# Peptides against a protein of PDB entry 3ESW: the designs that were tried, part 5

Target 1, 322 residues: chain A of PDB entry 3ESW
Amino acid sequence: NNIDFDSIAKMLLIKYKDFILSKFKKAAPVENIRFQNLVHTNQFAQGVLGQSQHLCTVYDNPSWHSIVLETLDLDLIYKNVDKEFAKDGHAEGENIYTDYLVKELLRYFKQDFFKWCNKPDCNHCGQNTSENMTPLGSQGPNGEESKFNCGTVEIYKCNRCGNITRFPRYNDPIKLLETRKGRCGEWCNLFTLILKSFGLDVRYVWNREDHVWCEYFSNFLNRWVHVDSCEQSFDQPYIYSINWNKKMSYCIAFGKDGVVDVSKRYILQNELPRDQIKEEDLKFLCQFITKRLRYSLNDDEIYQLACRDEQEQIELIRGKTQ

## One batch from the design tools (peptide; aimed at target 1 A9 L12)

Design b2_p21_5_s1 (made by RFdiffusion4, then SolubleMPNN; its pose is not in this set)
Fold by OpenDDE base, seed 1:
Structure b2_p21_5_s1 (fold): chain B 322 residues (1-322), chain A 21 residues (1-21)
Amino acid sequence: as target 1 above (322 residues)
Amino acid sequence: MEEIDEKLIEKIKKELKEKYE
């Protein structure tokens, strides 16, 4: 009996697709109750939800993308990308070009565009005066600063002239295109927008232990790739655990298509207790938010994303990122 | 989508052949 393996395979594929699609249907009443109870009773869950409501959608703004592209030196960027791409002789195909683009954007951002601000320069004394600045504390924004989504302003006194300098911690990435300075939060915020402005699939990664970075989905590598603008780092997820010997408990990735616990990618040693939420509840939470983010997608989009999700989960379990 | 489907079909075919040939 010539088993028609082709027909059987096609039938199994259809059933598999239907099964995958069924997982992304509207949440059952019991799931809604579980979700509501979780976010009302668990502070960490509430925090993840709150971050998802902002980080998953805020960067999908075409007006912001236009402003970014008008602000960056695109001629320099593409010149450098083309130069590096030409060295490889197109041997790796067109998809590798985007990896070169991200690497150049990392270089450009750190070296040419944005500045690290541990302490601000004195507004009165001018450039290179940050060494003379003493922190006095933090306060709320004034009327002007509040226009740019500023929650906190750090206050500094100049030891030389005695004047006060304000360092607003702006969350408006468009304002950051003007100020061009900040710490890890401002760096990651603006850099996430920059990557999005080039039409890339990007996630914002929040680490509970006071660091943030990006992930970029490489079509060449066919996986999520670690990207840290502060470190000019591409595909080095080990830098925190190994190089910095950083202790970490949670790394959560926020993207337009989902929220994912990516802790296994970055926490390679010195794991802190994961005691903020039950593992099953965190998994449920991320899946639930991901479902909500995908409610408007068609069946084909849902299926493609689900396949990508599965591949990522396999990667995270197997530790094959290196 | 077609590319994903082809890979999955090939994988399923391979697994089926290994199990039933």
Scores: peptide ipSAE 0.039, ipTM 0.721, DockQ to the pose 0.699
OpenDDE base, seeds 2, 3, 4, 5: peptide ipSAE 0.034, 0.030, 0.038, 0.034; ipTM 0.675, 0.650, 0.716, 0.669

Design b2_p21_6_s2 (made by RFdiffusion4, then SolubleMPNN; its pose is not in this set)
Fold by OpenDDE base, seed 4:
Structure b2_p21_6_s2 (fold): chain B 322 residues (1-322), chain A 21 residues (1-21)
Amino acid sequence: as target 1 above (322 residues)
Amino acid sequence: DELIKLRELIKELEKLAEEQK
């Protein structure tokens, strides 16, 4: 009797689906108590929760997406994408097109659109005067700056003219479309919104050691892909640990559908002590927040996301992108 | 994770089923 492998597979798959879906049901009282206790007693957990409340949802704003698409030179972007796509001999409609789009957006953003601002130019002396700027410290935003979610303003004095120049650290990505300058925070913030505006699955990655970047879910590669707008980097998760020899402890990815500890993707060497939270508590925290973010999703959506999560976890454990 | 193993087993069974067609 030929073993009906198809029937067995289908039966097991049904049971597996039911099991997966059961994990995403409403949290048990014990889980809620554990969560509340964790976020009240552990500062790192509080920080992760606070970031999730903002970063997981802020970029899912259709009005912002429209403003972004109206602001970008879409003709140039798509012209360049089409050119590179055609050059490599791909047919239209392949999932790989989105990878080309993200690569062009990285190029466009760094080369044509946004500027790195170590120090601002002097407002009085004009362009290319940042060398003459001396930092005086930081202060709170003024009334105008406060309209654009500004938490701090860096103050600089021009050594040439003596005038003060303000560099507000805006967190409003729409304001960043106007200012078109910043550091890793502003770069990642606006670039995350840009990618989201193209309908892409994007996560914001926070590193505890003062860096931030994105991940894009490539349908072609069927995985999360490292994307750093500051570095114009695509699929180079090793750049921090290997190329920069950066010491890191935590990398946490924040997306609309979940919060994930992605430290294993980026911390390849020079690992700092992970002493801010117990590993089991961090895993619980990320899973709990992820579960909350998925409460409104249907069973099919939950299952598809769970399958994606499993593949990512396999990748993170094995260190091999299959 | 036993769930990962189960998922892998299901994929193997699906592959075997396809090979029988």
Scores: peptide ipSAE 0.054, ipTM 0.749, DockQ to the pose 0.704
OpenDDE base, seeds 1, 2, 3, 5: peptide ipSAE 0.036, 0.032, 0.034, 0.023; ipTM 0.684, 0.650, 0.690, 0.593

## One batch from the design tools (peptide; made by RFdiffusion4, then SolubleMPNN; aimed at target 1 F5 L12 L13; its pose is not in this set)

Design b2_p22_2_s1
Fold by OpenDDE base, seed 1:
Structure b2_p22_2_s1 (fold): chain B 322 residues (1-322), chain A 22 residues (1-22)
Amino acid sequence: as target 1 above (322 residues)
Amino acid sequence: DEELIEKIKKELEEKYKELLEK
């Protein structure tokens, strides 16, 4: 009897799908208890949870996407993308086009749209006066600044005119479309929203050692791609550990479909002690939050995401950072 | 799903041949 390998393969695939889906069912009571105990007893876990409650969902706002697209010079962006795409004669179609789009958005954002602000200009003396600014410290927002999700305001005194200039650290990305200035936090916040506004799969990456960036899921490369708006960097995860010689302990990615420890992608050398949480507890935490984010998805969506997650984990284990 | 089925099928056929040759 010729073994029907096709039938066996189909049966194995069904059983495998069922097994994967079973992992994404609602958490058992024991898992809920473990989660609650972890977030109540471990400050790092509480921080990751708190960030997930904001970063995983805040950018999924259609009204914000519309405002972004109305604010950007789309004609310039697409003209540049089309020009770069046409040079290479790529037969890969829409998949590689999206990589060109992200690269142009990086260029446009850094060169044409947003400004780095170490110190603000003096409100009285005008442009290019930041050299005259002395930091006085930070304070809470006033009533107007509080409307735009501002947690901190940096205060500066002008050495020339003696006037005070306020630099609110806005967390409202729509306000950042107006102000068009900031540091890594403001850059990454608005740039994450920009990428989301083009319908892309994007994660916000938080590094414990005071940096933040994005990841974009490239359909062409079939993986998560490092994207840093501050550096105009695409697919260069090594820049922090190698180029900057930065010491790091944790990199956590936050997206609509999950929370992932991506430390292995970025921490290639000079690893700091990972002493904030047990590795097994961090793994559990990220998986638990990811399950919660996927509770409303259908079985096919869950399965596809689980396959993507598995490929990412294989990549992270093999150290195949390109 | 079809590509995955074909991959699984091929792996099963190879494993089966290896088992028959032992």
Scores: peptide ipSAE 0.024, ipTM 0.505, DockQ to the pose 0.720
OpenDDE base, seeds 2, 3, 4, 5: peptide ipSAE 0.017, 0.013, 0.016, 0.018; ipTM 0.427, 0.433, 0.411, 0.420

Design b2_p22_3_s2
Fold by OpenDDE base, seed 1:
Structure b2_p22_3_s2 (fold): chain B 322 residues (1-322), chain A 22 residues (1-22)
Amino acid sequence: as target 1 above (322 residues)
Amino acid sequence: SKYDEKLIEKIKKKLKEEYEKL
């Protein structure tokens, strides 16, 4: 009897799906205890949890997406995307078009929309006066600044006129659409929202060594792609370790569907000690948070995401981030 | 899904290869 290898393969696939789905069921009591103990005893774990509670969900706001799309020059953006897409003659359809869109959004954001603010201009002396500004320190927000999720206000004195200028570090990305200035935090925060507003799969990447960036899931490349709005960088995960010679210990990606340690993608050399948490505990933490984020998803969604996760883990192990 | 079809073909290929070794 010819072995029906097709039927056997289908049965194995069903069993494999069931096995994957079983990993995403509600956490066992033992896992809950381990999680609670970890976040209560390990400060780094508590920090990752706290960030996940904000970063994994805050950008999934349809009202914010509408405000973003109303604020951006969509005609300019799509005109430029169409122009670049037409040059390459690519028949690859909508998937590669999205990569061109992200590249144009990087250009538009850095060149036309947002500004780097190392020091603010003097409110009294006007534009291009930041060179005259002396930092006096940081303060808490006033009653007005507090309305826009401001944790810190940097205070500057003008050396020319002696007036004080406040630079609120707003965490409200809608306020950032108005102010259109900041450092890596404000850049990444607003740019993450911008990418989400186009319906893209986006993660916020936190680096312990004071930098932040995005990842975009490219359907064309079928992987997570490094995206840094500050650098206008697309698919250059090596820029920090190699170009900047930056020393790093942890890079954690936060998205609606999960939390992932992406350190292996970005830490190519000059690795700092990973002494903040045990590797097994970090892996457990990220998996546990990811599992919680997926509790409301159906079996097909869970399976698809689990397959994507496995592909990413294989990529990260093989060091194939070119 | 197209992914499932590809996975089935990979499994099927591996099953045949292992069977031919027996």
Scores: peptide ipSAE 0.043, ipTM 0.749, DockQ to the pose 0.646
OpenDDE base, seeds 2, 3, 4, 5: peptide ipSAE 0.036, 0.034, 0.035, 0.038; ipTM 0.703, 0.698, 0.694, 0.712

Design b2_p22_3_s3
Fold by OpenDDE base, seed 3:
Structure b2_p22_3_s3 (fold): chain B 322 residues (1-322), chain A 22 residues (1-22)
Amino acid sequence: as target 1 above (322 residues)
Amino acid sequence: SEFDKQLEEKIKKELEEKYKKE
């Protein structure tokens, strides 16, 4: 008896679709109560919710995308991408082109566009004077700095001239296109916007232990790919745990379509206690926020995203990242 | 959708592989 594998596969797919779609229906009253209780009683949950309200939507701004594309040297970027793409003998239009684009954007951003700022240069003494700068602390933004979503300003005194230099920690990524300097926060913020401006599917990854980076969904690799603009790193999720020997507890990815605990991708050793929230509650929280972000999507979009999410979860469990 | 076709083909292949091993 020839087993009709085609018929069986089709039937299984229909049942799977129905099952997936059933999970993304409007939240039941009991789920809403659980969610409200969790965010009111758990500070970590409240923090994740607060971050999701900003990070999941802020980069989906077409006006910002236009400003970014007008600011970058697109001719240089695409020239370099085309050059590297041609070396590998790939046909034009293949999904791998986007991987080359992201790699070039990493190069361009670190080498040509943005600067690391551990300490600012003295505004009076000029360039390469950061070694003379002593931190005095932090203060609130002034009236001008407040226009660019500035939460804090680091204050430095020059040991040579005695003048004060301000280093505003801007959260407005458009202002960062002008200033072109910062630390991991500014780097990741602007680079996330840059990747989004090219129409890429991007997540902002927050690590509780004071680092941030990106992930982008590679259509060629058919998975989320680690991207760190500070390190010019592509697909190296191990760099923190292995190369840096960094201790970490939580890595949370924030995107337009969901919030995902990606700790298993990055925390390979030296795991810190995960004591801020129960694992079941964190899983529930991320799923609940993700469900809310998808309320306006159609059944096909919900299904496709859910399949992608399941594939990611399988990847994270199996440890088969490479 | 193209996505559905790809998933059906993956399911088919996995089923065939399991059946050949049994």
Scores: peptide ipSAE 0.108, ipTM 0.762, DockQ to the pose 0.573
OpenDDE base, seeds 1, 2, 4, 5: peptide ipSAE 0.100, 0.096, 0.041, 0.077; ipTM 0.763, 0.751, 0.706, 0.734

Design b2_p22_5_s2
Fold by OpenDDE base, seed 1:
Structure b2_p22_5_s2 (fold): chain B 322 residues (1-322), chain A 22 residues (1-22)
Amino acid sequence: as target 1 above (322 residues)
Amino acid sequence: SKEEEEIKKLKEKIKEAIEKAK
């Protein structure tokens, strides 16, 4: 009996698709109860939910994408990408071009566009005066600063002239296109928007131990790739645990299509206690939020994303990123 | 296509399963 392997394979694929799709159906009442109880009783869970409500959707703004593309030196960026692609890229196919683009955006952002700000320059004394600035503390935004999603303003006094300089911590990434300065929060916020503006699949990664970065889905590498704008780093997830010897407990990735615990990608040593939530509850939470984010997607989109999720989970378990 | 690749992988798994069951 010539086993029609093709027919069997097609049938199995259909059954597998149906099974995957069944997981993304509307949450059962019991799951809703579990979710509600979790976010009401666990502060960490509430924090993850709150972040997801902002970070998963805020960067999907076509108006912002246009403003970004109008602000960046696209001619310089693409010139540099084309130059690097011409050296190495033709042998590896067109998908590698996007990796070169992300690498150039990292270079451009750090070297040409954005500035690290430990302390602001004195508004009165001018450029390169940050060494003379003494922190006085933080306060709420004024009426003008409040227009740009500013929760906190750091206050500094100049030791030379005695004048006060305000450093508003803006969360509006469009305002950051103007100010072009900040710390890891401002860097990651604007850089996430920049990557999204090029039509890339991007996640914002929050680390509980006071750092943030991006992940980009490389079609060439067929995986999520670590991207840190502050470090001009591409595909170096080890830099925190190994190079910095940083102790970490949680890394959570927030994207338009899901929320994922990516701790295993970045926490390679010096793991801090994961005591903020039960592991099963965190897994449930991320899956539940991811399911909600996908409610409007069609069956094919859901299936493709589920296949991507599975590959990522296998990667994270096996430690095969490197 | 991605679907063709999945079908190919499924075919291989099925063949292996059949060979182990003989």
Scores: peptide ipSAE 0.015, ipTM 0.411, DockQ to the pose 0.082
OpenDDE base, seeds 2, 3, 4, 5: peptide ipSAE 0.010, 0.010, 0.007, 0.006; ipTM 0.409, 0.373, 0.361, 0.322

## One batch from the design tools (peptide; made by RFdiffusion4, then SolubleMPNN; aimed at target 1 L12 F19; its pose is not in this set)

Design b2_p23_2_s3
Fold by OpenDDE base, seed 5:
Parts: structure tokens; sequence; C-alpha cells
Structure b2_p23_2_s3 (fold): chain B 322 residues (1-322), chain A 23 residues (1-23)
């Protein structure tokens, strides 16, 4: 009996593809009920859903991408990328060029483009006066600040001149191209848009313990890569748990193609209690949102993304993130 | 859209040039 191994392999591949695609069919009524009940009864689930409605799609704006690309010094960026690639990149192949690009964008953003703002400078006294600023609290945006998706405005008084300085916390990344300053939220927001403007696959990572960063999908490494614009960090997921000794409970990644619990990539020690939601319910929630985000994709796109998702899950289980 | 297309084209052209240099 000559077992036609090729025919068996083809049949198994077809069956496997069909099985994977079946997971992305329209949700069953029971799944919809479970989802609705979960987001109505669990505040953490509601928060994840709310974030997904914004973060998964907001950066997919062609007009914003154009404004970003017009604002950045592309000649400088590509000059530096080409220079670094010329040293070692030829030995690794063309796909590594994008990794060099992301590394240069990290450098450019931190060193040349954007500024950290713990406290604003006094609008009256000028630059390097933040040390004289006393926080008075926060308030809602005024009519002008409200035009730029401002959530809160921090109010500071100058100890030297007594004048009030407003530090609006803008969520409009286009406004951040003008202001060019902020904290981790503004940094991550604008940097996510910058990476997206280069046509890269990017996720926004939210940490429950008041930090945010990005992930970039490297075609060279064939995986999601940690990217923190504040730290000028590339592929260093350990920096929070190990270097900062930060205690964390949840890290959730938000992208156009899905929502993923990436806690295992970043929480290497000092894990805080994961008591906000049942693990099974969080897994269900992320899968359900991901399924909805993929409803317009064709079968081949769904299959390719599902294969990528499985590889990521294997990576997260094996702890192979360096 | 045009600038994004131009930039993506530029990046793709660079990648193709690099591919030719590596091959």
Amino acid sequence: as target 1 above (322 residues)
Amino acid sequence: DELKKKQQKLLNEKLKELEKEIK
C-alpha cells in the first residue's frame, strides 16, 4: 500500500486551514451573550473594550500619516539608517533594514524631535524654568484645548513670577507634532503614529501599572518586538520587570488586527495579583475583539494572521523573548 | 495618501536596491 504522503499532507493542510478559518466565522449567539454580559459586569473588560475601540483603529488614518511624514526629517532618518545598515545589514539580508529604521526612529524621536515634560516651563519666564513650577491640580480643557482631544489640563504656578502655566494633556497626536513634549502617554501615542506612518505593523501596549509602549512586528525577527520611545529601547521587554524592578499585573496590546494579552512577555518577576478578571474571560474577550477586527479580511489574510498568532502564543509560552 | 504612497514606494525601492546589492 503505497501511502501517498503528499496527498495526505495536502489534505491535512486543507483541513487545518478550514479549522482555523472556522474560529473566525460570525460569533455564535452564546458568544455574543457571554461578551455582552462580560463587558457589562466586569469593569476591566469594559476598559479593555473601550481602549480597543480607540487604539485599534485611530492610527490607521492616511491623512495623519502624510502629516507625520511631512513633519519628520526623512532625509536625516534615511541617511542614518543607510549608514548603520551599511556596517552590518548586508550580511543579514534586506529584511533587517526595517529594524534599523525603527532603531533610528527611536533615536531621532528621543534625541532630535520630542521632549520629556514632567513639569512645563513657565510661559512667562521661558525655557528651563520647570523647577520653579508648583502643581495646583488639574482641570478640564478650555475651548481651544478641547479642539485637540484634551482629557485633562495640569495647572502650574511659577514660584518666581506667580503666573499660571497650563499643561494640556493632548490625545491628538497631530497636536503633539506641534507641542513636541509630554510624558509616556504622549510619547507612546505620537510614536505609535510615527511607526504606523511608515507602513509598519504596530501595537499599542497598555500596562495597568501606569506605563505604555509599542510593539513592532519585525519581518527580520519574524515576531513582535518591544519598542519603548521613552527609553529608546528596542527588543528589551525585560527592562520593566528586571531593570526597574516594576511590579505589574496586566499588559494588553492593541493593534488593527487584534487585542492580545502580552503580560507574559513583560511580567518576568514581581507579578501583582491578576484579580481584575478571570483568565478564561480575559482570553475570551481578547479573542472576541480580535475576531471582530478581522471580519472584513479574506480567508488568506485571516489564515496568515492566525498562523502569526499561534507563533506568538508559542513564543510567550516558551519565554523565548530575549 | 500620496505622501504615504511615495514613502512606501521609496522604502520598497530601497529594499529592492538592497536586495540587489546582497544578491
Scores: peptide ipSAE 0.045, ipTM 0.749, DockQ to the pose 0.011
OpenDDE base, seeds 1, 2, 3, 4: peptide ipSAE 0.043, 0.030, 0.034, 0.027; ipTM 0.693, 0.634, 0.673, 0.648

Design b2_p23_6_s2
Fold by OpenDDE base, seed 2:
Structure b2_p23_6_s2 (fold): chain B 322 residues (1-322), chain A 23 residues (1-23)
Amino acid sequence: as target 1 above (322 residues)
Amino acid sequence: KLDEEIKELKEKLKEILEKKKEE
């Protein structure tokens, strides 16, 4: 009996596809109960859910993408990308062009566009006066600041002139296109929107230990790539654990198509206790949110994303990103 | 049911691949 290997392989692929798709069907009542109980009883789970409700969808705004593209110096950006691509990129094919684009966007954003603000300059004394600023604390936004999704305003007094300067912590990325300054939160927020505006597949990575960065999916590398706008860093996931010797417990990536625990990519040493949630519950939570985010996708999209997810999980287990 | 069917198919495929190496 000539075993038709091709027929068996096709049957396996069909059954495998059906199995994968079955995972993304409507949640069973038991899963819904588990999810509800988890988010009501576990503060960390509630936090992850709350972040997902914002970070997974907020950047998918076509009007914001247009505003971003109108605000950036696209001629400069593409000129620089074309220049770097012309040196080394032609041998690697068209897919590498996007990697050059992201690298240029990192350069442009840090060098030409956005500013780090540890302390604001005095609004009365002018530029380069941040050294004279003493923090007085934080307060709620005023009526004007509240228009731009501001949760907190840092208050500073100038030691020279005695005037008060407000540093609103805006969460509206369109306002950040105007202010052109912030800390890691503002940097990552606006840079995530910038990357999304170029049609890239992007995730916002939240670290519990007060840092945030991006990942984008490189078609050239066929994986998620670490991107930190503050550091002008591309594909350097080790910088936190190794270079900074940072202690970390959780890194969670938030994208339009899923929520993923990416801790294994970034926590290479000095791991803090993961005591905020059971590992099984975190895995369940991320999968459950991811499933909900994919409910409107077709079977082919779901299957492609599931294949991508599986490759990422293999990568994270093997540690072979380098 | 699908998990069991996939498991059975994987086992069959493994057996087939092993037989093909012995040939």
Scores: peptide ipSAE 0.015, ipTM 0.417, DockQ to the pose 0.270
OpenDDE base, seeds 1, 3, 4, 5: peptide ipSAE 0.013, 0.007, 0.007, 0.016; ipTM 0.454, 0.425, 0.392, 0.449; seed 5 fails the geometry check

Design b2_p23_6_s3
Fold by OpenDDE base, seed 1:
Structure b2_p23_6_s3 (fold): chain B 322 residues (1-322), chain A 23 residues (1-23)
Amino acid sequence: as target 1 above (322 residues)
Amino acid sequence: KLDEEIKKLKEKLKEIEEKKKEL
């Protein structure tokens, strides 16, 4: 009896696919009740939901992608990528080219394009005058600043001329293409949009302890890769816990296709208490939001993403991001 | 392609089952 192993394998694959797809069907009434209760009773859960409503969708704007690509020096970027790819990349296939692209975008963004702003320069005294600036506090945006999704404006007084300089904390990444300055928030916001504009799979990572960065899905490495625009860092998830000795409690990744607790990738030591939500409730929340984000996808897309999620969960449990 | 996909699925299933025993 020649057991048609191929037919059995095909049937098992179909049943497995159907089983995976069944998990992504519309939520049961009990799951909806649990979700609603969780986001209404837990402030951390409400915060994660609120962030997901923005961060998971805002960067999927084709008009913004066009503006980004028109603003960047693409000739310089691709020249540098081609140069690095020609040294090492031809033997490893086309997928590694994207890793070189992300590394060059990190270089270009930090070295050529964007500036760190601890304090603004004095609008009256000109460049390199930030040392003369005294913080007076923060206020709400004016009518002009409000056009660019500004929540807060930092106010500074020049010790030399006495004039006031405003540093609006813009959340509009298109305005950041003009201003070309900020802190970790502005850096990560614009850099996430830049990576998205190249058609890359990108997540925004929020850390509860006042830092933010990106993850890029490398087709070459077949995993999510840590990307920090502030640090010009590629695949160095350990920099926060080990190099900075930073204490952290939560790292949450927000992408178009899902929300994932990535804390295990970045919190390697000095873990702070995870007391904001129960672990089972956080896991449920991330899965529930992810399920909602995938409702419009076809069965094949859902299946491929579910297979990617399983690989990531395996990686995160094994600590193999090191 | 199908054999590689089956192999990957079998490896993943085995890994998931091993992890379910550790949980």
Scores: peptide ipSAE 0.008, ipTM 0.434, DockQ to the pose 0.064
OpenDDE base, seeds 2, 3, 4, 5: peptide ipSAE 0.000, 0.000, 0.000, 0.000; ipTM 0.278, 0.376, 0.373, 0.375; seeds 2, 4 fail the geometry check

Design b2_p23_6_s4
Fold by OpenDDE base, seed 1:
Structure b2_p23_6_s4 (fold): chain B 322 residues (1-322), chain A 23 residues (1-23)
Amino acid sequence: as target 1 above (322 residues)
Amino acid sequence: DLDKKIEELKKKLEEIKKKLEEK
């Protein structure tokens, strides 16, 4: 009896696909109840949900992508990418070009485009006057600042001229294309949009311990890659735990296709207590939000994403981020 | 990815086939 192994393989694949797809069907009533109870009773869960409602969708704006591409020096960027690709990239195929692009975008953003702002310069005294600035505190936005999704304005007094300088913390990334300055929040926000504008698969990573960065899905490496615009860092997930000796509890990645606990990628030592939510509840929460984000996708898209998710989970369990 | 999975399953089935033929 010639067992048609090809037919058996096809049948197994169909059954496996159906099984995977069954996990992404509309949530059962019991799951909805669990989700609702979790977000109403657990503040951390509510925070993750709130962040997902913004971060998972805000960067999927074609109009913003156009504005970004019109604002960046694309000729310089691609010239530099082509130069680096010509050294080693031809041997590795076209997929590595995107890794070179992300590396150049990191360089360009930090060196040519955006500025770190610990303290603003005095609006009256001009450039390089931040040393003369004394913080007075923070206040709400004025009517003009409120147009650009500003939650907080830092107020500074110049020790030299006595004038007040406002440093609005804008959350509108299009306004950040104009201001071209900020801290980790503004850097990561605009840089996430920049990467998205090149058609890349990008996640925003929130760390509970007051840092934020990106992940990019490298088709060359076939995994999520750490990307920190502040550090001009590519594929260095260890920098926080090892180089900075930073203590951390949670790292949550937010993307258009899902929310993922990526703590295992970044928390390599000095782990803080994970006491904000039960591990099983966090896992459930991330899966539930991810499932909702995929409701409009077709079966093939769901299946491909589920396969990618499985690979990432295996990576995270094995600690093989490199 | 589907094609890779098909190939992986084919390889696994071939391995199973070999093990069944060796018995």
Scores: peptide ipSAE 0.013, ipTM 0.455, DockQ to the pose 0.093
OpenDDE base, seeds 2, 3, 4, 5: peptide ipSAE 0.007, 0.012, 0.007, 0.009; ipTM 0.415, 0.433, 0.421, 0.423; seeds 3, 4 fail the geometry check

